# Designs tried in a protein design run: peptides against a protein of PDB entry 5CWW. Part 75

Target 1, 194 residues: chain A of PDB entry 5CWW
Amino acid sequence: VPKLQGPFDFDLNPEDEQDDEVELKDIYVIGEKPRVADLMRGEEEELEMMKEDQHNGLSLNIICLLSTSGQVKICLDIDGVEAQWLPPRSKNKRLFAPPPEPPSLLTFQTFDTLKPAEVTPDGWPMFSEDATSPYSFYVTHPAGITYISLTPWVFRLESELQSDSEAGTEFRIDLLAKGQGSERDRIFTQTRTQ

## One batch from the design tools (peptide; made by RFdiffusion4, then SolubleMPNN)

Design b2_p20_1_s4 (from b2_p20_1 with R12K K15H K18R S20E)
Fold by OpenDDE base, seed 1:
Structure b2_p20_1_s4 (fold): chain B 194 residues (1-194), chain A 20 residues (1-20)
Amino acid sequence: as target 1 above (194 residues)
Amino acid sequence: SALDALKEALKKHPHVERLE
């Protein structure tokens, strides 16, 4: 699993440029699912396990960013795919390969997990995994716990990315971008004992 | 490409959900 280490260049939408320096508290990475073609090169046993998961996960790495305010930013690693699609350029190991440009993250969705009244200076929101789903996770804060699921769009997006037909792709992707984003559900709220 | 379409779609439709 390529460990995404380093500063990410965010292609932040111009509207996000107005957001004050968001202090990040946590990062949660959902690794890309190996493509079936890549799995076919692996051992037979891994092939059987992937046949049962009819829903191939997203072929893009997902980087979730969590701010001090409980804001979650769901980002897609687009450059990781481009690097895979580029045929290995010819053998000339240019001695000085420029340092790999930091991966450009594409922001898919941004949402709050805390109300303004729940944000505290000492609050420390954290991600935690959902053991039952690779595309679901929790945001835990002293004020409460929020369940997040990417499943409403991940599989649809993957279907478009794997489609050999360009017909209607732009339209469907536009609908996907306009449509409902990630599921967000507050599953627990800490009652302030008055 | 689907990726190009995605980039353009997300630029056109920023998805920010705030809690009040």
Scores: peptide ipSAE 0.585, ipTM 0.949, DockQ to the pose 0.758
Fold by OpenDDE base, seed 3:
Structure b2_p20_1_s4 (fold): chain B 194 residues (1-194), chain A 20 residues (1-20)
Amino acid sequence: as target 1 above (194 residues)
Amino acid sequence: SALDALKEALKKHPHVERLE
């Protein structure tokens, strides 16, 4: 398991270990949105502004990883949320507490943005933000530009995370995991003029 | 919890979309 020396332990599915050395070229982070319930403790004015943003974003950090081959891995920072729920470790046990395990990233989805024939050694895919949506972005490569949107699942997942009812949650989460993940649309293809 | 369910679901159902 390549311990990415980053502060995050990637629980990379062992199946990903078999894929060739995925050299990461870029990282795109979508920060967690504050929970509405936590905002309710704030001044009434901030509450009104956030009520207008009807689409409460995901309460988890999303980390998108981009490989040299144009593969995107969408990861969720699950430990970031757990750390918020962990009662403040009493000051005294900090000394002997094993170093906090680096936050484990949970891979939600992996997808290609390039066809095998489009992958070039000199190709440098990069993330770019979508100014119109915090949960949408682009992968740019000399071969083309791919639009990606996490909106198909982000809001549904957040709804499950915020649900007080455990009834059916497991089933709905299972459907989320099995369903179509992120939207992926090639918006531009560079025609190699032969 | 929903998070636990998510962890288990994603372990069971890794989603990889390859382009051919």
Scores: peptide ipSAE 0.584, ipTM 0.949, DockQ to the pose 0.750
Fold by OpenDDE base, seed 5:
Structure b2_p20_1_s4 (fold): chain B 194 residues (1-194), chain A 20 residues (1-20)
Amino acid sequence: as target 1 above (194 residues)
Amino acid sequence: SALDALKEALKKHPHVERLE
């Protein structure tokens, strides 16, 4: 269980500092898919499953945060990757290992799932999984259900992370960051019978 | 690195989509 224990130091974009205290109601974590290279060191059976899934998932953990207002924040766990690349530091328990720095979450995208008129004080938005895709999920609220998919950008980002060529990477990443990334679709709206 | 480029790009381009 990734102990996402501790205050997430959100590298909050300075623009998020002006947003009112966003009370979080739910968290949805999409675990990193094992790298093919790591699977090559593991059991052959896992390698065959990854070859059949034409869509290799992101090598980063994704943390989705849901506010009381139905706002979703898609965050990437960058520190998890750095920790994996650090060779297991030799058994010398340096006595003064600095306290594990809280994982730095990088905000990729923020979007609303509710209109302002749909937000209620007693409303409780919740995440639910999509059994058909690990990179798709739902936000359920008494006012309605919203489908979310990260597939439009996840695979492109992974391709850039795994690319051996530095040529054009900065440009492609910049375009990816500027893009309207995640799919958002309201699949159900509760009709208030007045 | 691609990761460094991503960090810089996201800092430059905060993306918030609001529903009206």
Scores: peptide ipSAE 0.585, ipTM 0.949, DockQ to the pose 0.740
Fold by OpenDDE base, seed 4:
Structure b2_p20_1_s4 (fold): chain B 194 residues (1-194), chain A 20 residues (1-20)
Amino acid sequence: as target 1 above (194 residues)
Amino acid sequence: SALDALKEALKKHPHVERLE
């Protein structure tokens, strides 16, 4: 099984290690949007435009992993944030910086797109983008097509990450983590023509 | 931090949705 030695260290919960070696078949990456704070250094006009864009995406990269069984794992690239909060280490210390540790991925959510009966050895699920939203996509499989949207939590999470107030953050984040998470809808099911 | 809170929350509340 090709271990996708992606540049990512999966901090997989040790309990998830007991789950059958999830053979990954596809990866879908949603790039981070620039943080409003980084944009605040720009001209006031750009600041106003970005404030009005209620659709400011997550300041973290999102990495979606798809298994042969149609399981999707939504991961967040946490190291992307740490790199921004770390004071720019003087250029000279980068020479001896240990090789950048592979980005730590935090699993936000895991969900199936196929029923057990739909999983076939020859079935190859694939990601496809949704042209209408950067935070929505499809999982296509011979058995069917599933629509996925991360919009239910992405914007809320971003608001917490950008909040200067720590008041209530832990509570709101806890609620976010306990929530239903991503939207998942089967939009097409292949009828078995007998 | 919000990120730390998220790490702790996800650790406490793993979210796995299975289809039957």
Scores: peptide ipSAE 0.585, ipTM 0.949, DockQ to the pose 0.763

Design b2_p20_2_s1 (from b2_p20_2, 14 letters changed)
Fold by OpenDDE base, seed 3:
Structure b2_p20_2_s1 (fold): chain B 194 residues (1-194), chain A 20 residues (1-20)
Amino acid sequence: as target 1 above (194 residues)
Amino acid sequence: AEEAELAARAARYEAQLAAA
């Protein structure tokens, strides 16, 4: 059953409360990696490939939000964490189950892809995928193109989520958020023809 | 106030690029 996307309750970190009404223009979703438990029910060959791939993706869905000003917000679906620990409840779909609570999104990182002077009222930034990695993408704007990679922190976060210690997880995630951020590289800048 | 906010945003942008 496709989970109803939205409304998202953003637990905004109090430091981000200062951002005025950001007009969102685009959304990019990076799906969670397949559950190892689901793969263990499959062919043994797929299990061996996943053991060798030290580059196992994140067990959480990542939601990237893009504003008119070229601001990117990286959000994590925290409800996905709880779902990993819950044994598959054979929930007999009672037809009248209350609508699932909207997923809680944690803002992990916020950054800009445009300089203030590049922001225009008619600017329409857009996401596009990178064919080489599920955790890399591009932001395209009339002023330029920015490459973004989440790889500097995604694998560290996954290692943290796989730790048996629930104690201090929030603190360690906060340290990751304050540490090395996403890679950002402006690969193209449009020369303003005066 | 708006100029100060734009300046702060510009400084943050440059700092983020330098830290990467």
Scores: peptide ipSAE 0.338, ipTM 0.829, DockQ to the pose 0.507
Fold by OpenDDE base, seed 5:
Structure b2_p20_2_s1 (fold): chain B 194 residues (1-194), chain A 20 residues (1-20)
Amino acid sequence: as target 1 above (194 residues)
Amino acid sequence: AEEAELAARAARYEAQLAAA
């Protein structure tokens, strides 16, 4: 049984507050880039390969959520970033640290993979990985298969996160969310035989 | 209300496909 990681606190944009109770069916996680400090323990050859790969990813975890209706929500783990910027708590403060609050997820994008007429009560859409890119995946439903790529915005988001300005990160992320969408392509449609 | 919501979802889907 895939352990549903959660509970996640979702910070929904006010525009998303109007979306009715979405029944989630699947979760797809894109892990953050490994930290350079963790890589320094590897062999020099692995370090060079990973440095090249480090230029090609996001320092945040991405959580993709899929509903019964084929709606995809792309969420960012913002608390994971804040925890990285927090100076290593001295060993003595761990004893009084409140229990870690559940990670807050920021909803970056929401889009549909199914037409309303394709939604069925027994429809179980599922995620599948793309072997060619960690930032691309498929949504499979009995009505069809949709390819999704996050590459149009992931590198821009990483550039913003690497900027020295800690202030206004949330605002800049919101601007990116409004400016560019994920790539979406229906690669297969099941024709209902009458 | 339900018909209006379905129409809005359909319009969003078509707009997203046209922008791709």
Scores: peptide ipSAE 0.339, ipTM 0.832, DockQ to the pose 0.525
Fold by OpenDDE base, seed 2:
Structure b2_p20_2_s1 (fold): chain B 194 residues (1-194), chain A 20 residues (1-20)
Amino acid sequence: as target 1 above (194 residues)
Amino acid sequence: AEEAELAARAARYEAQLAAA
């Protein structure tokens, strides 16, 4: 059951001229890959299969946000990184643990799936999964369908997260964010019958 | 203001398409 994690505090990079009033219509969550350590308690054969899968998923949760205007925000759950490095806190049921701080989300990328002329007040864009990849999905709107793939960067990001070198990780992630973005392809456009 | 915002959005969209 996908745990509805929220409320999310968005650490919006101040450089994102994101209009504060983005009405969200849909959310798509790509869960983090299972930890190898959790799998190591399973059959050795599954561990070998995961090592052979060159396409090990991202160790962070990805949260995709879709606005009424067809804007997509790709957010990363940074607290997922901390959770990987934190030794399993001993099961001390501290009964009174303060409520977990809301997860901090880093906006990795923002892009539009609709042209301004395609935006309608009654528009209802929606996410749908791609059966062929957990890191690909579709945005469906009355004006058209857009294919999105995170594969151009997700595996590179994972490689950075798995690097033993803490030095320069933030810089390399920033370079990834500024570099090759998500693949975006309009696969269908509804022909306006004039 | 609205026209400027629409123009900026259009420019961003086209830039993103060109970078893809």
Scores: peptide ipSAE 0.318, ipTM 0.820, DockQ to the pose 0.616
Fold by OpenDDE base, seed 4:
Structure b2_p20_2_s1 (fold): chain B 194 residues (1-194), chain A 20 residues (1-20)
Amino acid sequence: as target 1 above (194 residues)
Amino acid sequence: AEEAELAARAARYEAQLAAA
C-alpha cells in the first residue's frame, strides 16, 4: 500500500533564510524502504531476500526540493525515523491525537544544477526518476540535464540508522552531511548555436 | 553584489563538477 506521504511541513531551518525567496518549482520524494515488519505480513521469502541484499534502501523518506534557479535541496524526514525507533506507543487510540505534527525535515545537502547564466525566469527545472536506481534522478532544464545520485551517502546513513545507538542519530546524520556529497553530473548542455 | 554572488555560485558549480 503506497503510504500517502502526508503534507510535509518543511521546517526550513530559518538560518537558510537567505533573503532570496527560493521559489520551489518541483518536489521529488524517495519513499522509505518498507520496514521488514510491514513486509512480514507477506511471504517470508521476500523478506529474507530484502534482508540479505546489503543494498537496503534508506529507512527514511527523502524529500528533494527544486528551485527555479536549479538549486536542489535534499531533506530527510527525521520524524519518520523517530516513529520507527520509538517503541510502538500503546495503541491507545486517543481519539484526539493531535494532527500528526508535520514531519520535521532535516536539510542534508544543498547544491546547484545550473550555472547562474543558465537561470531564466521562464526556465522551469523538473525532476525525473532514474529507472535504474531509486536513489538517483535527473534535473531537466532547457539549458541542460543533470544526473544526481544519493548513493554515496544513503547506504552509509542507513547503516548508522540501524546502529543500536538511538542517541546521537541526528549528530551522525550531520557528520554524514558534512562529509559526503551526492553525485552530480551534467550529462547534457544545450549549446546555443551561434 | 548580485553579480559577485552569481560568479561565486558559478565557480562553486564548476568546482564541484570538476571534483566529481
Scores: peptide ipSAE 0.183, ipTM 0.742, DockQ to the pose 0.460

Design b2_p20_2_s2 (from b2_p20_2, 13 letters changed)
Fold by OpenDDE base, seed 2:
Structure b2_p20_2_s2 (fold): chain B 194 residues (1-194), chain A 20 residues (1-20)
Amino acid sequence: as target 1 above (194 residues)
Amino acid sequence: AAEEELKKREERYEEQLKKE
């Protein structure tokens, strides 16, 4: 797993005012699934099992950011996509490869896991994995536990990334972001015994 | 003002949870 050690340049959607107030507390990374084509160099038998798992995961890294307020930001590492879109620079110019630009993160979705009244100065939300799905996780806070699943859109996004049609990919991704978002379910709420 | 804004944010949170 390439350690995405920042700095991340957030191409924040210009509508996301960088509320300078978003103190990040935790980060959760969902690594890209290896491309079946890269696995084709291995044993044929594993290829059949991965084809039957029609749930081809996303070919992009997902970076989830968690604030002190329990806000979750789902970001996509699109550098791998941009690198595919860059026409192969002609072999001949020993032009200094510009320093690898920091990974550009596309904000796909932002949502809250806590009510304003649940936010406390001593409350520290944290991510935890779901052992049953790589695209599901929990946000744990003293006020409660929220289940999150990216499955409603991940497979659709992967289908778009695999489409040969370069044209309109951004528009289709924007439609996905505005459409059915991540599943969010408050599975536990801590009753404040007053 | 601040209380009204907090209430609006809470209402938005509850509305989002009902649509999911």
Scores: peptide ipSAE 0.189, ipTM 0.758, DockQ to the pose 0.473
Fold by OpenDDE base, seed 4:
Structure b2_p20_2_s2 (fold): chain B 194 residues (1-194), chain A 20 residues (1-20)
Amino acid sequence: as target 1 above (194 residues)
Amino acid sequence: AAEEELKKREERYEEQLKKE
């Protein structure tokens, strides 16, 4: 599994001219599910266990961005999808593979985890994983802790990506993005001791 | 004015959390 170790040059598509210089503080990456073909190298028993784990994750990488203000932006690496649909470009060993173009990120959802009054200049929100689900995580800030789950849409999106109908996939993804977003729950709020 | 706008933004935040 290539660990996405590189600094993601987020070419944020310039069309989201939200001029708000979102100072990013943290990044949380949810890697794509291993391809069934990569799993087939394991023993048939491991394959059956992974099939029984019907929670087939998303075949796309998810990149979550966290700002100083506690804004979360959930992005999808769509280049992974295009690479599946692009006919394998002829194996012309172009020795100079141009540096991999930075992954095109589609912003799926943007939401706040902090109230405006909770935002502080010295407050540093951070991501933390949920050990129980790869598609759930926490945003921790001195003002509070927010639980986030991508489960409401991830499995639906995966079903759309696995559909044989290439036609209208973008439209269906847009409908999903406009539909039920991520679950967001403030599980802890720090009371300001005056 | 500024405090009222902050309050309205806070109310919107809380309403969004209740709809999810």
Scores: peptide ipSAE 0.181, ipTM 0.753, DockQ to the pose 0.369
Fold by OpenDDE base, seed 5:
Structure b2_p20_2_s2 (fold): chain B 194 residues (1-194), chain A 20 residues (1-20)
Amino acid sequence: as target 1 above (194 residues)
Amino acid sequence: AAEEELKKREERYEEQLKKE
């Protein structure tokens, strides 16, 4: 279980400043998949199963935030990418390592899972995992259940992260965010039996 | 006014779900 110990600093895009008043109810974390190269040091049999599942997961942690209104915010932990950009600390300066900067979260996408009329003061949405995919999950609320899948962009993002071009990672992520977003499907709506 | 704005928000939500 990746121990993402907070505090997290959210680099909120200025368009998201209106969301600062949104009360969070739940958090769902999708841990980074280990690099296949790091797993290749293990026994040969695990290597064959990983070759067929060519769906190499994302090398970044994903943090999903759920508000009382059913708004989902998909955030990426980009600290692992920024750490590659840190010039190799010249061994000689025993300068006090600045306290580890809190993990920077980049907001990738924001979307609603509830209609405004479905939001109730006593109802809170919750995340639940999809046992069939690490990059899919459900948002459950008394009004209904919404399926969410990150698969439309996760593999594209991983391909960009694996590119030797370190420069402009944030810009490439922003381009991906403006493209095909997460899949969102309302699979169940509670009929209010009057 | 409030009901009309609510309806417009619901219509936007349903339109977004159909495009995905």
Scores: peptide ipSAE 0.175, ipTM 0.748, DockQ to the pose 0.411
Fold by OpenDDE base, seed 1:
Structure b2_p20_2_s2 (fold): chain B 194 residues (1-194), chain A 20 residues (1-20)
Amino acid sequence: as target 1 above (194 residues)
Amino acid sequence: AAEEELKKREERYEEQLKKE
C-alpha cells in the first residue's frame, strides 16, 4: 500500500472553512484498488474472481481524518484521477518532473462520531480497520465505538469515475457527496458510571 | 445559552444518525 506521506493540500468546500482549527488525532488510509494491469501479473484465477465480484473497490485513495473531537473527514485523492487524464507526455524530455505537488484532497464528507457531551480532554478517538471490508472501519473512543461504512457511495463513485465523460466529474462527485453519505452506527456506548 | 446550544448540537447529531 503506497503510504501517502503529506503535506496534503485540502480543497475544502467553502462551507467547511471552519475546519482549519480542527486538531487531527488519527489518519486512516484506504488504498486504491490495484489496477487491472497490476492484477494481470497475478494468477488468472484471481482475476476471474475479482471480475465476478461486482464489489470492485474505488480507483482512488481515500484519506480519513479524525479529530480530537471525534469528527471524521472523508477525503478523496483526486490527483490520481488527474494523472490518468493527463495524456502521457512524450517520454523523451527528461524535463525535471515538477516537484511532486502535494496531493490535492477533496473533502467528500464530514461527520461526527461523538456527541458534544462525550468529548473529553483525556479521551481521544482512534481508527481501527474492519477485517470484513476494506471500506468499513471503526472509530473507538472511551465513550463508545462507531462503525463506519463507505459502501453506500464508494461503488457509485467508482461507476462515475469509470464513465468516459471527463466533463463534469467534479460536479457528479459533489452530487454524490450531497446524496447518501457513509453509514454511521454507534455499536457500543459506555454507560457513564456516575 | 451554552447548555441550550449543546442540546441543539446533540439533537442535530441524533437527527443525522437517523437519516443515514
Scores: peptide ipSAE 0.188, ipTM 0.756, DockQ to the pose 0.416

Design b2_p20_2_s3 (from b2_p20_2, 9 letters changed)
Fold by OpenDDE base, seed 1:
Structure b2_p20_2_s3 (fold): chain B 194 residues (1-194), chain A 20 residues (1-20)
Amino acid sequence: as target 1 above (194 residues)
Amino acid sequence: MEEELLEERRKRYEEQLEKD
């Protein structure tokens, strides 16, 4: 049986502390790139061919949160949130372990997909995947559809995470977060039929 | 409260459009 996960602690950027009242409507999870080394444990010959494909994604899970207002929060799973399953009923002995610390999510970016005039109290924005890229998706709202791509930063972040340079990594990640944001394109706007 | 939140969102949206 799947375990209910959460609460998550959001390391909100201090600029986002005022958003505590945002009603979430949807969640979109982009899984980490497959650890080819873990999948191919025992198939050394195929491991070399798939090493080239290891450059095609982020080694962290990305959690996107969508509010009623069409605000998107992009969170990074730094701690490695794994799918948890309820332990089989026979291991009653772990009831005395302190609850695991809630996983921390780093808020990497926050942006709006709707104009203030398009926000409605009964809005139901939804995520949908892009068939062409795991790092691109759509936000659909009654007012319109917005394309979002994380590709401008995701590969730079991966390159930073793979760097052996511990010195200044936090600063460089902060520069990435403040630098080139996610690509956003309003691909459809619903005409107000009078 | 609701008007202040809309004004803050307006400001953030405008600031973000200037960065894009």
Scores: peptide ipSAE 0.020, ipTM 0.440, DockQ to the pose 0.622
Fold by OpenDDE base, seed 3:
Structure b2_p20_2_s3 (fold): chain B 194 residues (1-194), chain A 20 residues (1-20)
Amino acid sequence: as target 1 above (194 residues)
Amino acid sequence: MEEELLEERRKRYEEQLEKD
């Protein structure tokens, strides 16, 4: 049985203080690229399937949040929030571990997929995967479909995370967040037949 | 409140379009 995880602390950009009023409608998770060390413990068959994905993916989970307004928030799982399962009912509650610090999600980017005039109170935008790239997806709303790609920054972010200098990693991530936007393309717009 | 939220969303949308 999956364990309920949370609360999550969002390291919100101070510009996003208004997001507390935003009703979330969907969540999309892009899993981290498995670490070679974790793969070496897996079956050799899983290792071969993952070698064919020659693209150096990000070593962090990406959590995408979608609001009623069609706003997308891209969050990075810096703390490595692994899927936790309820421990098997072994009687020894270690009652004395301090509660783990709530996992923090870093807000990397926030952007809109809908124009203000396209936003509806009953709107239910949804994510869908792109079969051609793990770092691309679609946002579908009654007003239209928007293609999103994280590829402009994801590989650069990975190169920074793999740098031996822990010092300044946060600063370099902040520079990437400010300098490199996700690709956003409205591939379809629904014409209201009046 | 609702008009203010729409105006702030409009500003954020315009600022994003200027960065692209």
Scores: peptide ipSAE 0.019, ipTM 0.434, DockQ to the pose 0.670
Fold by OpenDDE base, seed 2:
Structure b2_p20_2_s3 (fold): chain B 194 residues (1-194), chain A 20 residues (1-20)
Amino acid sequence: as target 1 above (194 residues)
Amino acid sequence: MEEELLEERRKRYEEQLEKD
């Protein structure tokens, strides 16, 4: 039986301390790239070809959160939230295992897809995937459709995660978060016919 | 409260437009 996971601690960037009770409307998860090395334990030649595909995806799960206001939060699963299964009812519950620390999600970026004048209280924005890239998606709202791409930073983040220095990874991620943001393009705007 | 929230959202939107 799957274990219900959560609550997740959102390590919100302290600048995001505006605890706007952001009513979340949708969630979009981009799974980590499968470790090709673990899958290809027998085929060294195909490993070289897949290494040459410079589009090595991120080794972390990305969790995108969408609010009623059209605000998108991009969160990184640094702790590696694995699907937990309820342990079989074996009687030896170590009653004294501290509850596993709730997996922390690092808020990497926060941005808006709607103008303030486009925000409606009854708005229900939704995510949809882009078939052309795992790191791109759309936000659909009655006011319009916004294309989002994480590609400007995903590959830089991956290169940083592959660095031998585990020390300061969080700090380096924070520097990337303060750098070039996600690409955003309003591909469609609903004309209010008055 | 509602006006303050709209002003904060306006400010965030303006700050984001300056970064883009």
Scores: peptide ipSAE 0.019, ipTM 0.432, DockQ to the pose 0.637
Fold by OpenDDE base, seed 5:
Structure b2_p20_2_s3 (fold): chain B 194 residues (1-194), chain A 20 residues (1-20)
Amino acid sequence: as target 1 above (194 residues)
Amino acid sequence: MEEELLEERRKRYEEQLEKD
């Protein structure tokens, strides 16, 4: 039986004034890049062809959260939330192991997809995938459709994660979060028929 | 509370529009 995971703690960027009133409506997860070396254990010839493709993704899971207001939060799974199974009911309740610390999600970016005048209390914005890129998606609301791309920062973040300097990684990630936002393009706006 | 939240959302939207 899969273990129920959570609650998740959100490490908020202190500069992102959270609207305390954020009602979440949807979630979109971008899985980490598969470790080609783990998939190709035994096929050396295919490993050379996939080395060229090794530059095309983030080694962290990305969790996108969408609110009723059309606000998107981009969160990074730094701790690597893996699918956990309930341990078999064998008798050794280690009654004395401290509960594992809950996995933390780092809030990397927060941005709006709706104008304040487009926000409705009964709004139900939704994510949808882009078939052309794992790091691009759409937010659909009755007021319109917004294209979002994480490509401006995702490859730079991967380069920082692969750097030999473990020291200051958090600071460099914070600089990336402040430097280049996600691409946003309103591709459709619904005209209110009067 | 609701008007103050709408003003904060307006400011955030305007600041984001200037970065695009």
Scores: peptide ipSAE 0.018, ipTM 0.434, DockQ to the pose 0.626

